# Ledger of designs, part 26: peptides against a protein of PDB entry 5JXT

Target 1, 319 residues: chain A of PDB entry 5JXT
Amino acid sequence: SLLPKKEINVYIGMSEMQVKWYQKILEKDIDAVNGAGGKRESKTRLLNIVMQLRKCCNHPYLFEGAEPGPPYTTDEHLIYNAGKMVVLDKLLKRIQKQGSRVLIFSQMSRLLDILEDYCVFRGYKYCRIDGSTAHEDRIAAIDEYNKPGSDKFIFLLTTRAGGLGINLTTADIVILYDSDWNPQADLQAMDRAHRIGQTKQVVVYRFVTDNAIEEKVLERAAQKLRLDQLVIQQGRAQVAAKAAANKDELLSMIQHGAEKVFQTKGAFGTMAEKGSQLDDDDIDAILQAGETRTKELNARYEKLGIDDLQKFTSESAYE

## One batch from the design tools (peptide; aimed at target 1 E67 T74 L78)

Design b2_p14_7_s4 (made by RFdiffusion4, then SolubleMPNN; from b2_p14_7, 8 letters changed)
Fold by OpenDDE base, seed 4:
Structure b2_p14_7_s4 (fold): chain B 319 residues (1-319), chain A 14 residues (1-14)
Amino acid sequence: as target 1 above (319 residues)
Amino acid sequence: SSQVPRYVLRRLAE
């Protein structure tokens, strides 16, 4: 029988570089961040801010002029300048030692580009599929990854490209490097490994930048998922959750953690304490804290009714 | 090492 998947949100502090870039993004659009644009603030502007903040949470080198150089190198700076990369780097070493194989999903093909450079730098053999990958190349990559005795450790996928019905049950670990706005896209990604033919316990690590917009992206996704489940269970198909965030929701998401980011000198959390010097105990602590926060998050939304889940108010989740 | 950022190199290789 297929074992239930274990899902753990991994809450990761920003690196010093991420904090600096996060501040710059907020400062550049400070009037929009403060809601000073009022009714005139375009939804497009807010969506652009959200996209830049999400890029920052993934890796600062997604911005032009962020990468140190010339000369430009693929080196340890690729890792220590992004909290998610620091955690990923340690986690992958553990996963490999366990004889596991890993799917890494992202929304951003440009992040997969960084992850390819990282894989080469660490000597990890990998496959890649994104939205631009030709059908034949996709088949070839899947077959190369799934073949008996495959030396491919990592499969890099965009969440949507990986969602297309493929079987990757030869992997037992799934890393969601970022989250989709649609929780179903992430579930579909997980279900590439968590499917008939899987012989191992599937573990899903969802990376979430702590004290940043990604927490609100996750909360919104969890809320939507619970709402979708309740709607299905109650047969109330008409409660189509407002699929797109409104301006006020986007503004609230942008503002989340912004004050603390402005006040912060250096990195956040474990990244401030240890930076790239995370050990196995630090990873265990991060995973344990993540498991606790995951349970708390799920328990919060499990208690909410349909009416509460329709109200995306940041306040009602803390009272 | 390169005098060109990786993101530019990738675009040039495409």
Scores: peptide ipSAE 0.271, ipTM 0.852, DockQ to the pose 0.230
OpenDDE base, seeds 1, 2, 3, 5: peptide ipSAE 0.157, 0.223, 0.175, 0.169; ipTM 0.816, 0.838, 0.826, 0.824

Design b2_p14_8 (made by RFdiffusion4)
Pose (drawn by RFdiffusion4):
Structure b2_p14_8 (pose): chain A 317 residues (1-241, 244-319), chain P 14 residues (1-14)
Amino acid sequence: SLLPKKEINVYIGMSEMQVKWYQKILEKDIDAVNGAGGKRESKTRLLNIVMQLRKCCNHPYLFEGAEPGPPYTTDEHLIYNAGKMVVLDKLLKRIQKQGSRVLIFSQMSRLLDILEDYCVFRGYKYCRIDGSTAHEDRIAAIDEYNKPGSDKFIFLLTTRAGGLGINLTTADIVILYDSDWNPQADLQAMDRAHRIGQTKQVVVYRFVTDNAIEEKVLERAAQKLRLDQLVIQQGRAQVAAAANKDELLSMIQHGAEKVFQTKGAFGTMAEKGSQLDDDDIDAILQAGETRTKELNARYEKLGIDDLQKFTSESAYE
Amino acid sequence: TLPGGVEEKRREEE
């Protein structure tokens, strides 16, 4: 029995420093922010703003010249200058206290570099797979974290790095520091720990910058994830739109017994006998329209799970 | 507090 995973959006604010940088990004190209300029502009200008705001929502030290002036030290400012780091510090502390281990995913490798300095600063044992990591390296990195009684606690990965089917069930908590544009990428990262061999409840925490660009980014991915479900669930429809033996058999046998019973004429003919007054016609049209409504209202409301013929129906016996 | 910040480390790499 594999427990369904708990996915939680953790909405996070921004530090005072992030606001300064967030404002500068928006100011340096305020024209494009207010939707100015021609409609012919290429997508490049706006997408550059998206990248900067994404980096800013992650950590201000991703911008050169942002870290407090030289010389550079690795201290508490690495935590308190990014809202996500403040939430993560207490979250990681609580995770270790309850005997849990965690996979931390990110889109940017430069952010895992910042998380490396944090792990060394707090004394956390950790592993990293980068996507810019050789094959033999990440095999050892997987094994080191999956070793029984492993020294490691945190596993730093990029959402894409490892490839398909790698197993990290020796962890039961997943933290998505930032989200991906396609939902299948984040969903695959969660299934590093949420797969066969996982014994404990998998909990996934997704850091989202509330009232900023990442909240809006998330809604789109949630929509695209909903659209994918509808396509997959309806993937049986085109194969259904020939005729089975039973379908053909049912069309022939329908009402055949009543035909054999009949010596004279059938229904509409036996009761009225090829002569029809106005009242008889009106009853035929009223009964038909009623049947027509009930038939259409029954089938136009159905779903794929009702229309889909099982392959075992072809096993006529 | 540890020496060598994020920017310093990146500059050394460059």

Design b2_p14_8_s1 (made by RFdiffusion4, then SolubleMPNN; from b2_p14_8, 7 letters changed)
Fold by OpenDDE base, seed 4:
Structure b2_p14_8_s1 (fold): chain B 319 residues (1-319), chain A 14 residues (1-14)
Amino acid sequence: as target 1 above (319 residues)
Amino acid sequence: ALPGGFEERERARR
């Protein structure tokens, strides 16, 4: 029988560089962030801010001129300049030592490019698939990863490309480096490893930048998933989950954690305390805290009815 | 350290 998958949200602080870039993104569009544009603020502008903030949460090198140099090198700075990379780097060492194999999903092909550089730098053998990968190359990459005795430890995938019906049951660990706005896309990604033929318990680590827009992306995705489940259970097919965030929702998401980000000098959370010097105990603490917060998040949405789940109010879950 | 940065490799991929 297929064992239930274990899903853990891994809440990760921003690096100092991420904080600086996050501040810069907010400052550049401060009038929009403060809602000063009112009804005239374009949804497109807010979506652009959201996209830049999500890039920052993933890696600051997604911005031109963020990479340190010249000389330009691939080195430890690729890791310590992004909180998610610091956690990833430690987690992958543990995963490898356990004899597990890992799928890493992202929404951003350019983040997969960073992860390729990281894999080369660390000497991790990998496969890659994204939305631009030719069908033949996709088959070849899957076959190379799934072959008996494959030396490929990591599979790098874009979430949507990886979601397309493939079997990757030769991996037992799934890392969602970022989240899709559609929780079904992430589920489809997990289901590449969590399928018939899996012999291990699948563990899913969902990386979430703490005190940032990604928490609201996650909350919205969890809310949508619960709503979709309730709609299916109640046979109320007409509850079109409001598929697109409105302007006010986007603004609220952009504003989340912004004040603390502006007040912060340096890194956030565990990244401020230890930075790249995370040990195994720090990882265990992060995972344990993540497991707790994951349970709390799920419990919050499990108590909500359809009508409550249709309201994107961060506050209504605390009353 | 490996020679070449991320941005340089990104330019070479385009």
Scores: peptide ipSAE 0.643, ipTM 0.963, DockQ to the pose 0.551
OpenDDE base, seeds 1, 2, 3, 5: peptide ipSAE 0.631, 0.619, 0.624, 0.636; ipTM 0.962, 0.961, 0.961, 0.962

Design b2_p14_8_s2 (made by RFdiffusion4, then SolubleMPNN; from b2_p14_8, 7 letters changed)
Fold by OpenDDE base, seed 2:
Structure b2_p14_8_s2 (fold): chain B 319 residues (1-319), chain A 14 residues (1-14)
Amino acid sequence: as target 1 above (319 residues)
Amino acid sequence: ALPGGFEERLRARR
């Protein structure tokens, strides 16, 4: 029998470099962030801000000229300059020590490029698939990863490329380095490991930058997932969950944590206290806090009916 | 440390 998957949101503070870049992104479009554009603010401008903030939450080196140098090197700075990398680096050591194998999903192929550099730097053997990977090369990478006695520890995938019906049941750990706007895309990614043929307990770690836009992306995704489930259960085909965020929702998401980011000197949370020097107890505390917050988030949306879930999406209906 | 940065490798992949 396939064991139920365990899903844990891992809430991660920004590094000092991420805070500086997050501030810079908000400052560049401060009028839009403050809602000063009102009804005249383009949805496209807000979407662009959201995209830059999500890039910052993933890694500051996704911006041109962000990498420290010259001299340009691959070193510990690749890790400590991104909160998610600090947690990933510690978590992967634990995952390897327990004899697990891991799928790492991202929305961003350029983040997979950073993760390749990281894998090379740490000596982790990996496979990669993204949207540009040829069909034959994709089959070869899957077969190499799934091979009995494969020395490949990590599979790097874009969420959408990994969602395409592949079997990766030779991995038992899934890391969602970032989240899709569509929660179904993330579920499809998890289902690559959590499928018939899996023999282990699948554990899913969803990385979420705390006090940032990603927390609101997660809340929206959880709300949408619950709405989709209720619509299916009630046979109410007419409740097309408005798939696209409205302007006010995007603005609220951009504003979330912005004041605290502007007030912050240095890093956030455990990243401010420990930086790259997280120990095993710090990781256990992060995972335990994440498990608690995950249960609270799920319990909040499980109590809501269709009408309640729709009201939060429909406050834009008063035009 | 390995020589070469992420940006240099990113340029070489394009």
Scores: peptide ipSAE 0.439, ipTM 0.921, DockQ to the pose 0.546
OpenDDE base, seeds 1, 3, 4, 5: peptide ipSAE 0.343, 0.328, 0.426, 0.368; ipTM 0.889, 0.887, 0.917, 0.899

Design b2_p14_8_s3 (made by RFdiffusion4, then SolubleMPNN; from b2_p14_8, 8 letters changed)
Fold by OpenDDE base, seed 2:
Structure b2_p14_8_s3 (fold): chain B 319 residues (1-319), chain A 14 residues (1-14)
Amino acid sequence: as target 1 above (319 residues)
Amino acid sequence: ALPGGFEERLKARA
């Protein structure tokens, strides 16, 4: 029988470089961030800020002129300049030592380009599929990854490309490097490894930048997932359609952690204490804390009814 | 270290 998947949110502090770029993004649009634009602030402007903040949470090199140089090199700076890369680097070493194989999903094809550079730098053999990958090349990459005795350790996928019904049950670890606004897209990604033909315990690591917009993206996705489940269970299919974030929701998401980011002169959390020098105990602590926070997040939304889940007010989650 | 940065490789892919 297929074992239930274990899903763990991995809450990761920003690197010093990420904090600096996160501040710069907020400062560039400070009037919008402070809500000074009122009703006249365009939803498009807020969505753009959200997109830039999510890029920052993934990797600062997603911005032109962020990469240190000249000379331009691929080196340890590719890792230590992004909190998610520091944690990924340690996790991949552990995963490989365990004889596991890993799917890494992102919303951003440009992040997969960074992950390719990382794989080359670390000597990890990989496959890649994104939205631009031709159908024949997708089949070839899947077959190369799934073949008996495949030396491909990592499969890099965009979440949407991975959602296309493919079987990747030869992997037992799934890393969601970022989250989709639609929790169903992430579930569909997990289901590439967690399906008939899987022989191992599937473990899903969902990376979440701590004290940043990604926490609110995750909360909104969890809320939506619970709402969708309740709507299906109650036969009230018409209720699910209102799920697009409004301006006030987007503003609240942008403001989340912004003050603490402005007050921070360096990195966040364990990234401030140890930088890139995380040990195995630090990783275990991050995973344990993540497992606890994951249970708390799920328990918060499991108790809510449809009417409560429809009221996306930041205040109603604390009453 | 490998020669070339991410941005340089990105420009070469474009």
Scores: peptide ipSAE 0.501, ipTM 0.936, DockQ to the pose 0.560
OpenDDE base, seeds 1, 3, 4, 5: peptide ipSAE 0.487, 0.439, 0.498, 0.490; ipTM 0.932, 0.920, 0.936, 0.934

Design b2_p14_8_s4 (made by RFdiffusion4, then SolubleMPNN; from b2_p14_8, 5 letters changed)
Fold by OpenDDE base, seed 5:
Structure b2_p14_8_s4 (fold): chain B 319 residues (1-319), chain A 14 residues (1-14)
Amino acid sequence: as target 1 above (319 residues)
Amino acid sequence: SLPGGFEERRRARE
């Protein structure tokens, strides 16, 4: 029988560079961030802020002029300038040592470009698929990854392109580098490894930038997933349509952690204390804390009814 | 260290 998948949210602090860029994004649109635009503020402007903040949470080099140089080099700075890369770098060493193989999913093809540079820099052999990958090249990449005795350790995928019916049961670890707004897209990604033919326990690590917009993206995704499940169970198909965040929800998401970001000089949490010098004990502590917070998050939404799950309340975090 | 940055490789892909 297929073993149940283990899902762990990995809460990661921002690097110093991420904090600086996060501040810069908020400051650029400070009137919109403070809600001073009121009813006149466009939903499109708020969505653009959300997208920039999510880019920052993924990697600051997604912004023009963020990469240090000249001289421009691929080196350790590619890792230590993004909290997720610091954790990824340590986690991949552990995964490889265990004889596991890993799928890494992102919403952003440009982040996969960074991950390719990282793979080359670390000497990790990889395959890649995104939304622009030709059908024949997708088949070739899948076959190369899945072949017996494949030396490909990592598969880099965009969540949507990787979600399309492919079998990747030759991997047992899934890293969601970021989350989709639709939790079903992430589930479909996990199900590429967690499928008939898998012989190992699938472990899913979901990276979440702590004290940032991604925490609210995760909460909203968890809320939506529970709502979708309850709607299916109760036969109330009409309820699923209100999935788009309103202006007030987007504003609340943008404001989440913003005050602490403005007050912070340097990195956040374990990134402030250890930076790139995270050891195995630090990773174990992050994973354990993540497992606890994952259970707490799930337990919160399991108690809510359909009517409660239709209301995005930031306050439900403190009850 | 590898020569060339991410932005350089990004521009070469565009």
Scores: peptide ipSAE 0.541, ipTM 0.952, DockQ to the pose 0.545
OpenDDE base, seeds 1, 2, 3, 4: peptide ipSAE 0.523, 0.525, 0.521, 0.530; ipTM 0.948, 0.949, 0.948, 0.949

## One batch from the design tools (peptide; aimed at target 1 T73 D117)

Design b2_p15_1 (made by RFdiffusion4)
Pose (drawn by RFdiffusion4):
Structure b2_p15_1 (pose): chain A 317 residues (1-241, 244-319), chain P 15 residues (1-15)
Amino acid sequence: SLLPKKEINVYIGMSEMQVKWYQKILEKDIDAVNGAGGKRESKTRLLNIVMQLRKCCNHPYLFEGAEPGPPYTTDEHLIYNAGKMVVLDKLLKRIQKQGSRVLIFSQMSRLLDILEDYCVFRGYKYCRIDGSTAHEDRIAAIDEYNKPGSDKFIFLLTTRAGGLGINLTTADIVILYDSDWNPQADLQAMDRAHRIGQTKQVVVYRFVTDNAIEEKVLERAAQKLRLDQLVIQQGRAQVAAAANKDELLSMIQHGAEKVFQTKGAFGTMAEKGSQLDDDDIDAILQAGETRTKELNARYEKLGIDDLQKFTSESAYE
Amino acid sequence: SEPSYPLHVKRREEE
């Protein structure tokens, strides 16, 4: 029995420093922010703003010249200058206290570099797979974290890095520091720990910058995730739109017994006998329209799970 | 305690 995973959006604000940088990004190209300029502009200008705001929502130190002036030290400012780091610090502290281990995913390798400095600062044992990591390296990194009684606590990965089917069930908590544009990428990262061999409840925390660009980014991915489900659930429809033996058999046998019973004429003919007054015609049209409504209202309301014929139906016996 | 220089800054300077 594999427990369904708990996925939680943790909505996070921004530090005073992030607001300064967030405003500068928006100011440096305020024209494109207000939707100015021609409609012919290539997608490049707006996408550059998206990248900067994404970096800013992650950590201000991703911008050169942002960390406090030289010389550079690794201290508490690494935590309190990014809203996500403040929430993560207490979250990681609570995670270790309850005997849990955690996989931390990110889109940007430069952010895992910042998380490396944090792990060393707090004394956390950790592993990293980067996507810019050799094959033999990440094999050892997987094994080191999966070793029984492992020294490690945090596993730092990029959402894409490892590839398909790698197993990290020795962890039961997943933290998505930032989200991906395609939902299948984040969903695959959660299934590093949420797969066969996982014994504990898998909990996934997704850091989202509330009232900023990442909240809006998330809605779109949630929509695209919903669209994918509808396509997959309806993937049976085109194969259904020939005729089975039973379908052909049912067409022939339908009402055949009543035909054999009949010596004279059938229904509409036996009761009225090839002569029809106005009242008889009106009853035929009223009974037909009623049947037509009930038939259409029944089938236009159905779903794929009702129309889909099982392959075992072809096993006529 | 002795101050530690950030590894992410050092890597950035190498690039």

Design b2_p15_1_s1 (made by RFdiffusion4, then SolubleMPNN; from b2_p15_1, 10 letters changed)
Fold by OpenDDE base, seed 5:
Structure b2_p15_1_s1 (fold): chain B 319 residues (1-319), chain A 15 residues (1-15)
Amino acid sequence: as target 1 above (319 residues)
Amino acid sequence: MKPVVPKFILKREAE
């Protein structure tokens, strides 16, 4: 029988470079961040800030002129300048040593470009699919990854492109490098490995930048997922969960952790203490803390009714 | 009651 998937949110501190870029993004539009526009503030303006903050949480090299050079060469800087890459680099070594194979999902094709450079730099064999991948090339990549005795360790996918009905049960580990606003897209991504034909325990690691907008993206996604479940269970299909965040919700998400980001000199959390020198014990501690916080987050939303889940709450489960 | 967005005022630390 297929074992239930294990889902663990992995809460990751920003690198020093990410903190600096996160500050710059907030400062660039400080009036919008402070809610100075009130009712007149453009939703588009807030969505642009959200998009830049999410890029920063993924990797600072998603910004033009952020990559160090010349020469423009892939080196250890690609890893230590992003908290998620530091954790990814350690996890992939462990995953490989265990004889597992891994799917890595992102919302951002440009992050997959960075992950390709990383794979080449570390000597990891990989496949890639994104939204621009031709149908034939997509089939070829899937077949190459799934073939018996495949040397491909990693599959890099955009969440939505990877979500299209494919079987990747030859992988047992799923890394969600970032989260979709629609939790169903992430579930569909997980279901590429977690389906009939899987013989191993599927483990899903969801990377979440701690003390940043991604915590609120995660909370909103968890809230929506629980609402969708309750609506199905109660037969109340007409309760259209407001799919799009309102301006006040977006503003609250932008403001989350922003004060602490401005007060911080250097990196956050374990990234400040260890940076790229994270050991296996540090990773185990991060995973254990993440498992605890994941249980707490789920338990918070399991107690809420439909009417409560329809209201965005600004309160973090982790305050 | 609409959730009151906390009046967060990021002060630029004056460099």
Scores: peptide ipSAE 0.030, ipTM 0.542, DockQ to the pose 0.010
OpenDDE base, seeds 1, 2, 3, 4: peptide ipSAE 0.023, 0.026, 0.022, 0.020; ipTM 0.514, 0.507, 0.472, 0.506

Design b2_p15_1_s2 (made by RFdiffusion4, then SolubleMPNN; from b2_p15_1, 8 letters changed)
Fold by OpenDDE base, seed 3:
Structure b2_p15_1_s2 (fold): chain B 319 residues (1-319), chain A 15 residues (1-15)
Amino acid sequence: as target 1 above (319 residues)
Amino acid sequence: SEPVVPAYILKREAE
């Protein structure tokens, strides 16, 4: 029988470089961030800020001029300048040592480009599929990954490209490097490993930048997922959750953790304490804390009715 | 050895 998948949110502090770039993004549009634009503020402007903050949470090198150089080289700076890369680097070593194989999903093809350079730098053999991958090349990559005795450890996928009905049950670990606004896209990605033919316990690690916009992206995704479940259970098809955040929701998401980011000199959390020197105990602590916060997040939304889940209440995080 | 420019930079500059 297929074992239930274990899902763990992995809350990761920003690196010093991420904090600096996160501050710069907020400062560039400070009037919008402070809500000074009021009713006149463009929803498009807020969406652009959200997208830049999400890029920062993924990797600062997604911005032109963030990379140290010249000379521009792939080195340890590719890892230590992004909190998610520091955790990924340690986690992949553990995953490989236990004889697991891993799917890494992102919304951003440009992040997959960074992850390719990382894989080469660490000597990890990988496959890649994104939205630009031809159908034949996609089949070839899947077959190369799934073949008996495949030396491919990692499969790099964009969440949407990986969602297209493919079977990757030869992997037992799923890393969601970032989250989709639609929780169903992430579920479809997980279901590439978590399906008939899987023989191992599937574990899903969802990377979430702590004290940043990604916590609110996650909360919104969890809220929507619970709402979708309740709508199905109650037969109330018409409760289409407004899929798009309103301006006030976007503003609240942008403001989340912003004050603490402005006050922070250096990195956040475990990244400030250990940086790239995370050991196995530090990873275990991050995973344990993540498992606790994941249970708490789920328990929060399980208590809410349809009417409550339709309201984005920023305040219900503090009670 | 000339510093090898990371592939992600080369891809970004080609876009």
Scores: peptide ipSAE 0.342, ipTM 0.840, DockQ to the pose 0.523
OpenDDE base, seeds 1, 2, 4, 5: peptide ipSAE 0.305, 0.286, 0.340, 0.297; ipTM 0.821, 0.817, 0.838, 0.826; seed 4 fails the geometry check

Design b2_p15_1_s3 (made by RFdiffusion4, then SolubleMPNN; from b2_p15_1, 9 letters changed)
Fold by OpenDDE base, seed 3:
Structure b2_p15_1_s3 (fold): chain B 319 residues (1-319), chain A 15 residues (1-15)
Amino acid sequence: as target 1 above (319 residues)
Amino acid sequence: MEPVVPKYILKREAE
């Protein structure tokens, strides 16, 4: 029997560099962030801010001039300048020691390029598939990963490329490095490992930058998923989930945690206390806190009806 | 390993 997947949101503080770049992104468009544009503010401008903030949450080196250099070199700075990389680096060591194999998903092919450099730097053998990968190369990568006794530890995938019905049940760990706006895309990614032929407990780690826009991306995705489930259960095909965030929703998402980011001179949370020197106990604490917050998040949305889930207001979820 | 220029930089410079 296929065991239920265990899903854990892993809440990760920003590095000092991420805080600086997050501030810079907000400051560049401060009038839009403050809602000073009102009804005249373009949805496109807000979507661009959201995209830049999500890039910052993933890795500051997604921006030109964030990396130290010239000369540009792969070194420990590739890890310690991104909170998600610090946690990933420790988590992968644990996963490898357990004899597990891991799928890493991202929305951003450019993040996969950084993860390739990281894999080479740490000596992790990997496969890669993205949207640009040729069909034959996809087959070859999947076969190389799935072969008995494969030395490939990591599979790097864009979430959409991983959604293409492939079987990766030779992995038991899934890391969602970021979240899709469509929770079904993330589910389809998880289902590459969590399907018939899996013999292990599948564990899904969803990385979420704490006190940042990604918390609101996650909340929105959870609301949408619950709404989709209720619509299916109630046979109410007409409840078109408002698929696209409105301007006010986007603005609220951009503003989330912004004040605290502006007040912060260093890193956040465990990144401020220990930086790259996380030990196994710190990882356990992060995972335990994440498991608690995941249960709380799920319990919040399980109690909501269709009408409540259609109201994406930051307020209605705290009442 | 000798410090190699990161692939992500090389790809960005080629765009």
Scores: peptide ipSAE 0.420, ipTM 0.876, DockQ to the pose 0.648
OpenDDE base, seeds 1, 2, 4, 5: peptide ipSAE 0.351, 0.394, 0.380, 0.392; ipTM 0.853, 0.865, 0.862, 0.868

